# Designs tried in a protein design run: peptides against a protein of PDB entry 7BDX. Part 129

Target 1, 212 residues: chain A of PDB entry 7BDX
Amino acid sequence: EMGAAACTLLWGVSSSEEVVKAILGGDKALKFFSITGQTMESFVKSLDGDVQELDSDESQFVFALAGIVTNVAAIACGREFLVNSSRVLLDTILQLLGDLKPGQCTKLKVLMLMSLYNVSINLKGLKYISESPGFIPLLWWLLSDPDAEVCLHVLRLVQSVVLEPEVFSKSASEFRSSLPLQRILAMSKSRNPRLQTAAQELLEDLRTLEHN

## One batch from the design tools (peptide; made by RFdiffusion4, then SolubleMPNN)

Design b2_p16_4_s4 (from b2_p16_4, 10 letters changed)
Fold by OpenDDE base, seed 3:
Structure b2_p16_4_s4 (fold): chain B 212 residues (1-212), chain C 212 residues (1-212), chain A 16 residues (1-16)
Amino acid sequence: as target 1 above (212 residues)
Amino acid sequence: as target 1 above (212 residues)
Amino acid sequence: EQIKENIQLVQELMYS
C-alpha cells in the first residue's frame, strides 16, 4: 500500500523537469532504474499465473514506475541518462512489450510505448531502440493489439523511425516487406481521431519515402 | 526493495519547494500522509519484537517517510497543509516520540523532531503541538536521550515554545515546575558545539522570561 | 545529436 502510494507521488512529480534533474542528480538513480526494470519484469512474469487484478497495489506500483520512466524520457537529460546509463531498462521494456499478448496490460503497454517514443526523440535513443533484435517484428506484434491507444503509440514510434533517414535506411527492406499495410489503412478509417490522424500521417510519410 | 528506493527518491526530491507544491497539488496528498502515519506507527510497534536491523529496507522506508514530512513542513504551504489537513499525522509523530525509549531509533527521532520543529515555525502549528496532551512531559522524556542530536532538536523545539509568549503563557507554570534545569545546564557544557549553543541560548531565553 | 520537439509527459495519475 504505502509503496504504491509513494511511487505514484513520485510519478506525479516526475512530470516536472526540475524533479527529473533532481532524480538524476542523486547517487541513487542508477540503482533505482535497475530495480525498476527488474520489478516490471517480475510483475509481467507473474501475470501468467493468477489474474492479478489490474487495480492491485502491485499494478499501480508498476504503472507508476512506467510513468516515471516516461517522464524521465520526456526531458533531454533524462533521455541522455536512459540511453547512456540505463540501456538494460530499455531492453527490458522492449522485452516486456514482446511478452505481453494483444489486449493484455493495455495501460502498461501504453506507458512503455510512450517511454520508448520519448527516448526516440533523441537520435541516439532512436538508434538504440531500432537496432534492438526483433524491433520491427515487435512493432507489428504490438500493432495487432485491439486497443486504439496501444496502436496509436505504436504508429507514433513507427513514424519516429520513418522520419529519420539514417535509421530508416538500415531497416527499410525489412520494414517494407513486413509492413501491415492493410492494418494501417484500417486504422486510417478509425473512429478514434488520434489513431486516424496518426495512421494517415504515417501513410503519407511512407508514400513520400517510396517516391524518393 | 523497490518501495524503499522509490520513497528514498521522493524524500530526496521533496527538499525542493516546487516538489512539495506538486505533492500537495495532487488529489493524493491526504491519502499519502494518512498512510504515512499508519506506516510509521506500524514500524515503531514492530520494534518491540525482533530487533529489526536499522539498515533494513523497512527502516529506510520509514526514514524516507519521516524525511518527506520534514521537507513538507519546511515550506509554508506544507506547514499549512499539515496543520490543517494532516493533524492525525502530527498526533502520530508525537505519540511515536513518546513510545520510543531513550537511545532507540535515534535517526527516526531526529527526523520526527525536525518535522515538529518545522511545523512550529507556523504559529498555528506551534499552538497545535504545544496544546497536545502530555507535550511538556514528552519534551523532558526526549531530553533524557543520550544522543546529542536528539537533545539538540528537543532544545530547539523547547525554544520555539519559549519564544512565543502566547504559547508559553498557557504552559508556563507546568514548564517552570518540571524543567530539567540540571540537564540543560549539563548540555550547555557539552563538547558538541551545536548542543552547547542551543542549551546556552535556551538558558538565556529562560532567564529573560523570569525577569519579565 | 538531433532531438525532436514532440515530447510526451504522463501528467495525469492513472489511479487517483
Scores: peptide ipSAE 0.023, ipTM 0.801, DockQ to the pose 0.153; fails the geometry check
Fold by OpenDDE base, seed 2:
Structure b2_p16_4_s4 (fold): chain B 212 residues (1-212), chain C 212 residues (1-212), chain A 16 residues (1-16)
Amino acid sequence: as target 1 above (212 residues)
Amino acid sequence: as target 1 above (212 residues)
Amino acid sequence: EQIKENIQLVQELMYS
């Protein structure tokens, strides 16, 4: 209980750039983010056995941790820190996104995807994430999720790759051969307006790349 | 482990006035400080059974909680919040200071005393603390502590009372009858320069009050 | 330009 409350407050105040700088300027940042990854991994591994109620203190604690990572990645110095000094955490997030089944821990998936998207704002971060083993298959696995928010954030991450020619060119062959076009087309007709727009924009970006 | 790390970071960033305002501006502040008191109480109660290593994760977690309370009380809006909306926490801190033996949990005692001192900067806070049942006996109990830092912070809290005539006049009879003068005189000869100075200043303040 | 995602407590409530 108390851990979840404290971590939730830390998550809330981490929306400030100055707070992120204060977190990272301390000598404990590396250890904190290392333990964060381990804690998130332990939580996901525990799901195979116990129907943890999504609203449990443990769930809220892990959501807050994922929120902190997202907020750190929202700032330039935070992205630099994650990409330079906490790559294991990024690898863990990618792994956990693969380990979770469609429809499982939807809120956590969204937060993790948001953190990866924020990291992708930096070219160095985008390169690191996109060069991760199994990255493209992971995107398509995540797009099989029935949740519109999960799919939306996957499409945004795909768009980050597509909009960077240097990164896209390295993966273009695999990307084109495995692209779930029918799934993306179905999303472009979604009743969710955000998902609909994201799918339409991605389809337009992909068409532009085919003609260049 | 993770809870201690998260709470330690929250403690660190709570040194900022803007962070304190952000914590208090949220809808979760009341619940957080309520659970804080309960957690601190549970920790102190657990000490009777297990030689908890002072450097345990649990100890560090509770230290961070006490640090957050101290930092909140360091700011005017934080003092107003504690005195108006979290009186149970203040009562808990006073109770826990009484429950701890001399030399027991010295670091926690110091943090709790610092929080009370900060609250005492506000006349409303000083009145509330000083009117707490057993407050004066508690001060003398705490002055029996062999630790110089504990004694220093007790003397500072005593000085807060002595320097406010409205508060001191209400307790003057009990204060004069129970004052551990020999103990304070011994502290005025301490090798600890901060303790020595605090004891000397308090003795001067008390002499001034006897002649008025 | 990529939009930075910053999660506020209000957004946490949207996920609750």
Scores: peptide ipSAE 0.022, ipTM 0.803, DockQ to the pose 0.150; fails the geometry check
Fold by OpenDDE base, seed 4:
Structure b2_p16_4_s4 (fold): chain B 212 residues (1-212), chain C 212 residues (1-212), chain A 16 residues (1-16)
Amino acid sequence: as target 1 above (212 residues)
Amino acid sequence: as target 1 above (212 residues)
Amino acid sequence: EQIKENIQLVQELMYS
């Protein structure tokens, strides 16, 4: 209870850039984010058995951790820190996104995808995550999720790759050959306006790349 | 591990007034400080058996909690919140200070005393804690601690009482009759300059009150 | 297009 409460408060205040700087300015940041990855991994590994209630202290703790990572990644110095000093955490997030089944831990997936998207805002971060083994298959795995919010954040991450020529050029062949075009086309017809817009924009971006 | 780490980070960032306001501005503050009191109490109760290693995750967690309370109490709105909405926490801190033996959990005592001192900066806070049953005996109990830092923070708290006529007038009789004058005089000769100064100042303040 | 995501506390994430 107390750990989850404290972590939730830390998540809330980490929405401030100054708080992110304070977190990172100490000597505890490295250890904290290392433990964060381990904690998140431990949680996801525990799910294959008993469906932990979504409202458990453990779930809330992990959600708060994912929220903190997202808030840190929202700041330029936070992205730099993550990519330079917490690559294991990024790898863990990618792994966990692969370990989770479609429809499983939707809220956590959204938070993790938001964090990866924020990391992808910086070229170094985008390069790092996109060069991860199985990244493209992972995107498609995640895009198979029935949840619109998960799919939205996947599309946004895909867009970050597509809009960066230096990154896209390396994966273009795999990307084109494996692209779930029918799925994206279906999303462009979604009742969710955010998902619809994101899918439409991505389709336009992809068309632009095919004509160049 | 993770809980203690998160709480320690929260402690660090709570040194900012804006962070304190953010903590208190949410709907989670009440519950957080309620759980804080319970957690601290649970920890202190667990000490009578196995000497928990000072470096345990549990100890660090409780220290961080006490630090957060201290940082909150350092801010005017934080003091107001504690006195209005978290009286149970204040009562718990007073109780725990009484439950701990001289020399026991010195660092925690210091943190708790710092929090009470900060609360005592505001008249309402000072009134509340000083009107607590057994407050004066508690001060003397704490002042018997062999640790100079503990004694320093006790003397500072005593000074807050002495310097506030409205508060001191109510306890003046008990205070005068039970004052460990010889102990304070001994502290005025301490090699610790902060303790020495605090004891000397208190002795001067007491003399002033006896002549008025 | 590049919108950084900053997550604030929501009631759905209240601890118990």
Scores: peptide ipSAE 0.025, ipTM 0.797, DockQ to the pose 0.144; fails the geometry check
Fold by OpenDDE base, seed 5:
Structure b2_p16_4_s4 (fold): chain B 212 residues (1-212), chain C 212 residues (1-212), chain A 16 residues (1-16)
Amino acid sequence: as target 1 above (212 residues)
Amino acid sequence: as target 1 above (212 residues)
Amino acid sequence: EQIKENIQLVQELMYS
């Protein structure tokens, strides 16, 4: 309980850039993010089909950790830190997103996807995650999720890749050959306006790339 | 491990007034400080004579909690919050300082005493802690500690009481009748310059009060 | 003016 409470407070204050800088300027940052990855991995491995109640202290703790990573990645110095010094954490997030089944741990998936999206704002971060083994299959695996929020954040990450020519060119062949076009088209008709818009924008971006 | 790491980070950034304001402005603050007191109490109760290694994750976690309380109390709004909404935590700190034996958990004692000293900067806080049952005997119990840092922070807290006429007048009789004058005189001869100075200043303050 | 005790250890960010 206390660990979750402390981590939740840390998550809340991590929305401030000055707090991120303070965390990263200390000697504890490397160790913290190393243990963060390990803790998240241990949590996912413990799920063994038991829907851990969304409200468990353990779940809240891991959500807060994922939230902290997201907030750190929202800041330029935080992105640089993650990509330079905490790549294992990024690898862990990618692995965990692959290990989770559709409909499983939706909230954690959303937070992890948000963190990856923020990392993708930095070209070095985008290159790193997109060059990770199985990245494209992972995107499509995640896009098969029944949850609209998961799918929304996948589409946003896909858009970040598509809109970066230096990155997209490297994976364009695999991307085009495996693109779940029918799924994205279905999302463009979603009743969720955010999902609908994201899918429509991505479809427009993809059409533009086919004509160039 | 992860909880201690998160709490340690929270402790570090709580040195900023803006972070303290952010913590206290959220809906999680009350719960956090309630659980903080419980966690500290559970730790002290678990010590049962086993010198828990200073380097345990549990010890580090509790030290970070005490550090957070100290940093919150260093800020005006934090003192107001503690005195108005987290009195149970203050009561717990006072109780735990009484439960610990001389030479036991020195680092925790120092942190808790620092928090009480900061609370004493607010007249309402000073009144609250000084009106707590057994407060004066507690001060003398703590002053019997062999650790110079513990004694230093006790002397500072005593000085806060002595220098506030509205507070000192209420306990002056008990204070004068039980004052460990010989102990304070011995501290005024300490090789520790901070302890020496604090003891000398307190002795001067006490002499001034005897002539008025 | 009483000297405030500030025990400095620094923290990390992000809100949900």
Scores: peptide ipSAE 0.035, ipTM 0.792, DockQ to the pose 0.205; fails the geometry check

Design b2_p16_5_s1 (from b2_p16_5, 10 letters changed)
Fold by OpenDDE base, seed 3:
Structure b2_p16_5_s1 (fold): chain B 212 residues (1-212), chain C 212 residues (1-212), chain A 16 residues (1-16)
Amino acid sequence: as target 1 above (212 residues)
Amino acid sequence: as target 1 above (212 residues)
Amino acid sequence: PLQPLRTGPYDVLRLF
């Protein structure tokens, strides 16, 4: 219980840039993010199909960890740290996103996708993520999720790839051949305005790329 | 392990005033400090005479908690919060300081004494602490500690009481009748310059009070 | 330019 409470406080304060700098300025950062990945992995492996009560101390603890990673990645120095010194954590997040079934652990998926999106703001981070084995299949696996928030953050990550020509050109053929266009078109008609807008913007970006 | 790591990070960042404000600005603060007291109490109760390895995850976790409380109390709004909304935690710290034997859990004693010292900077806090049952006997119990750092922080807390006439006057008779003068005089000759200075200053303050 | 996303404990409670 105390661990979850402390970690949740750390999550809350990590929304501050100065707090992220303080976390990263200490000699404990590397160990913390190493154990973070291990803890998240252990949690996902323990999801033996039982709907872990979302409100468990363990779930809250892992949500806080994912939230902290997201907030660290929201800051330029945090992105640089993650991409340079915590690649194993990024690999773990990608793996866990692949291991979770559609509709499973929606909250955690959203937070992990947000962290990857933030990392994608850094060209070095985007290159690292997009060059991960199975990245494109993973995007489509995640886009099959019934949850609108999961799909929204997948579309944002896809947009990050599409908006960077140097990255997109490396995977353009695979991307075009596997793109779930009908799914994205369906999302462009979603009642969720955020999902609708994200899908429309992505479709516009893709159309612009087809003409180039 | 992850809990101790997260809490240690929270301790590190809590040295910032803005972080303390962020911790206290959330609706989670009350719960956190409630559980903090319970966790510290459980830890001290588990010290079944066995020298808990100072390096255990549990010990590190509790040290971080005590450090966070100290850092919260270092800031004006933090003192106000503790004195107004977390009195149970202050009671717990006082109790735990009484439950620990001379020489036992020196690091934790130092951190807890530092927290009480910081609280004593607030007149309301000083009044609350000094009016606690057995406060004066507790000071002398703690001053019997063989550790110079423990004794240093006890002397600082005693000085906080002595420097506030409104507080000192309420307990002056008990204070004078029980004062371990020979112990303080011995400390004024300590090879530890901080302890030596603190003991000398306290003796000077006490002499000034005897003439008034 | 892409804008970073920030989260807090309350954001997750609102999402769900």
Scores: peptide ipSAE 0.275, ipTM 0.832, DockQ to the pose 0.299; fails the geometry check
Fold by OpenDDE base, seed 4:
Structure b2_p16_5_s1 (fold): chain B 212 residues (1-212), chain C 212 residues (1-212), chain A 16 residues (1-16)
Amino acid sequence: as target 1 above (212 residues)
Amino acid sequence: as target 1 above (212 residues)
Amino acid sequence: PLQPLRTGPYDVLRLF
């Protein structure tokens, strides 16, 4: 209980850039993020058979951890730190996103995707995650999620790849051959306006790339 | 492990006034501080028979909690919050300071005393803690601690009482009759310059009060 | 340029 409460407060205050700098400015950041990955992994592994109630202390704790990672990745120095010093955490997030079933742990998926999106704003971060084994199949797997918010954040991550020519060129062949075009087209007609817009913009970006 | 790490980071960033405001600005602060008191109490109760290693995750967690309370109490709105909304935590801290033996959990005692000192900067806070049952005997009990840092922070708390006429007048009789004058005089000769100065200043303040 | 996303405990509760 206390751990979840403390972590939730840390998540809340990590919305401040100065707080993120303070987190990273200490010698404890490395250990914190190493344990973060392990904790998230342990939680996801524990889901195999027990519907852990969404409002459990354990789930709230993991949500807060994912939220902290997101907020750290929201600033330039945080992205640099994660890519330089916490690659295992990034690898873990990618793994967990693959291990979770469609519709499973939607909130956690959203937070993890938000963190990866933030990492992808930095070219070094984008290179790192996009060069991860099975990254493109992972995106399509995640895009099969029935949840609109999950799909929205997947589309944002896809957009980060597409908008970076240096990265996209390396995987353009795989990307084009496996693109779930019909799924994205369906999302462009979603009743969720955010998902609709994101899908429409991505389709426009992809058309621009086909003409080049 | 993860809880202690998160709490340690929260402690570090709570040195910022803006972070304290953010902690208090949420609806989660009340619950956090309620659980804080319970956690600290549980830790102290667990010490009866097991020399919990000072570097355990449990001890580090409790130190971080006490540090957070201290940093919250360091600002005016934090003191107001603690006195208005977390009196049970203050009562718990006073209780734990009484339950701990001399030389036991020195670091925790220091942090708890620092928090109470910060609370005592506010007249309402000072009134609340000084009107606690057995407060004066508690101060003398704590002042018997062999640790110079514990004694230093006790003397600071005593000074907060002495420097506030509205508070001191209520307990002046008990204070004067039970004052461990010889102990304070001995502290004024300490090799620890901070303790020496604090004891000397308190002796001067007490002399001023006797002449009035 | 892509804009970073930030989250808080309350934001997630509103999104879901």
Scores: peptide ipSAE 0.274, ipTM 0.833, DockQ to the pose 0.299
Fold by OpenDDE base, seed 2:
Structure b2_p16_5_s1 (fold): chain B 212 residues (1-212), chain C 212 residues (1-212), chain A 16 residues (1-16)
Amino acid sequence: as target 1 above (212 residues)
Amino acid sequence: as target 1 above (212 residues)
Amino acid sequence: PLQPLRTGPYDVLRLF
């Protein structure tokens, strides 16, 4: 309980750039993010089936950890730190996103996807995650999720790849051959306006790439 | 382990006034500090005898909690919060300082004493802690500690009382009758320059009060 | 340019 409360407060204050700099400027940052990945992994492995007590202390703790990673990745020095010094954490997040079933741990998925999206703002980060084994199949697996927010953040991550020619060119063949076009088209008709907009924009970006 | 790491980071960033304001501005501050007191109490109660694994995760967690309380009390709005909304935590700190034996949990004692000292900068806080049951006997109990830093922070807290006439006048009779003068005189001859100075200053302050 | 996403405990409670 106390751990979850402390971590939640740390998550809240990590929205400040100065707080992120202070976290990273300490000599414990590397160890903290190493243990973070292990903790998230242990939590996911402890889940028996699809039943998650979403309001448990354990869940709240893991959400806060994922939120901290997201907020660190929201600033330039944080992205640089993660990509250069905490690649194991990024690998863990990618792995956990693959391990979770559609509809399972929705909140955690969203936060993990947000962190990866933020990392993708850095070209070095985008290259790293997009070159990870099974990255494109993982995106489509995640896009099969029934949750609109999960799908929204997958689309944003896909858009991040599409908007970077150097990255997209390397995976363009696999991307084009496996693209779940019908799924994205269905999302472009969603009642969720954010999901609808993201799907429409991605479809426009993809059309632009086909004509070039 | 992860809890201790997160709490340690929160402690580090709490040195910023803006971070303290962010912690207190949230809707979880009251609950956090309530659980903080309970956690510290549980730790002290779990100690079998004088053997503390000072480097344990549990110890580090409790130190970080005490450090956060200290840093909150270091600023005006934090003192106001503690004295108005978290009196139970202050009572817990006073209780725990009484429960610990001389030489036991030195680091925790120092941090708790620092937090009380910071609270005493506010006249309302000083009144509250000095009017707590057994406060003067507690000071003398703590001053019997073999640790120079514990004694130093006790002397600072005593000085805080002595320098406030409104507070000192209410307890002057008990204070004068129970003052461990020989112990303070011994400290004024300490090889520790900080302890020596604090003891000398307190003796001067006390002499000034006797002539008025 | 892509804009970074930030989160807080309250944002998650609002989104989920």
Scores: peptide ipSAE 0.271, ipTM 0.831, DockQ to the pose 0.299
Fold by OpenDDE base, seed 5:
Structure b2_p16_5_s1 (fold): chain B 212 residues (1-212), chain C 212 residues (1-212), chain A 16 residues (1-16)
Amino acid sequence: as target 1 above (212 residues)
Amino acid sequence: as target 1 above (212 residues)
Amino acid sequence: PLQPLRTGPYDVLRLF
């Protein structure tokens, strides 16, 4: 209980850039993010197909960790830190997103995807994640999720790839051949306005790339 | 491990007034400080006379909690919060300081005393702690500690009482009758310059009160 | 330019 409470408070205050800088300026940041990856991995491995009790201290703890990673990645020095010094954590997030079934651990998926999206704002970060083995199949796996928020954040991450020619060109053939176009088109008709807009924007970006 | 790491980071960033305000502005502050008191109490009860492994995750966790409380009490709104909404935590700190033997859990004692000292900067806080049953005997019990830092922080807390006439007048008779004057005089000759100075200042303050 | 996302305990409760 206490660990989750402390971590939740740290998550709340990590929305501040100054707090993130203070975290990273300390000698404990490396250890913290190393343990974070291990803790998230242990949690997902323990789920054994059981319905995640959303209100468990363990769940709240892992959500807070994912939230902290997201907020660290929201700033330039945080992205640089993660890409330079905490690659194992990024690898873990990618792995866990693949290990979770559609509809499973939706809240955690959203937070992990938000963290990857933030990392993708940096070209070095985007290159690192996009060069991960199985990255494109992972995106489509995640896009099959029944949850609109998961799908929304997948679309945002896909858009980050599409908007960077140097990254997109390396995977363009695989991307085009495997693109779940019908799924994205269906999302562009969603009643969820955020999902609808994100799908429409991505479709427009993809069309622009085909005409060039 | 992870809980201690998160709590340690929260401790580090709580040195900022803005972070403390952010913690207190959330709806989780009450719960956090309630659990904090319980956690500290459970830790002290578990020590069963064993030499505290200073490097244990549990010890580091509790030290971080005490550090957070100290940093919250370092600001006006934090003191007001503790005195108005988290009195049980203050009661717990007072109780734990009495339950620990001389030389036991020195680091925790120092942090707890620092928190009480910070609370004592507010007249309402000072009144609350000084009106705790057995407060004066507790001060003298703590002043018997072999650790110079423990004694230093006891002297600072005593000075906070002495410098407030409204508080001191209520306990002046008990204070004068039980004052370990020889102990304080010995501290004024300490090789530790901070302890020496604090003891000298307190002796001067006490002399001033006797001449009025 | 892509805008970074920030989260807090309260924001996640609203999403879900």
Scores: peptide ipSAE 0.273, ipTM 0.832, DockQ to the pose 0.299

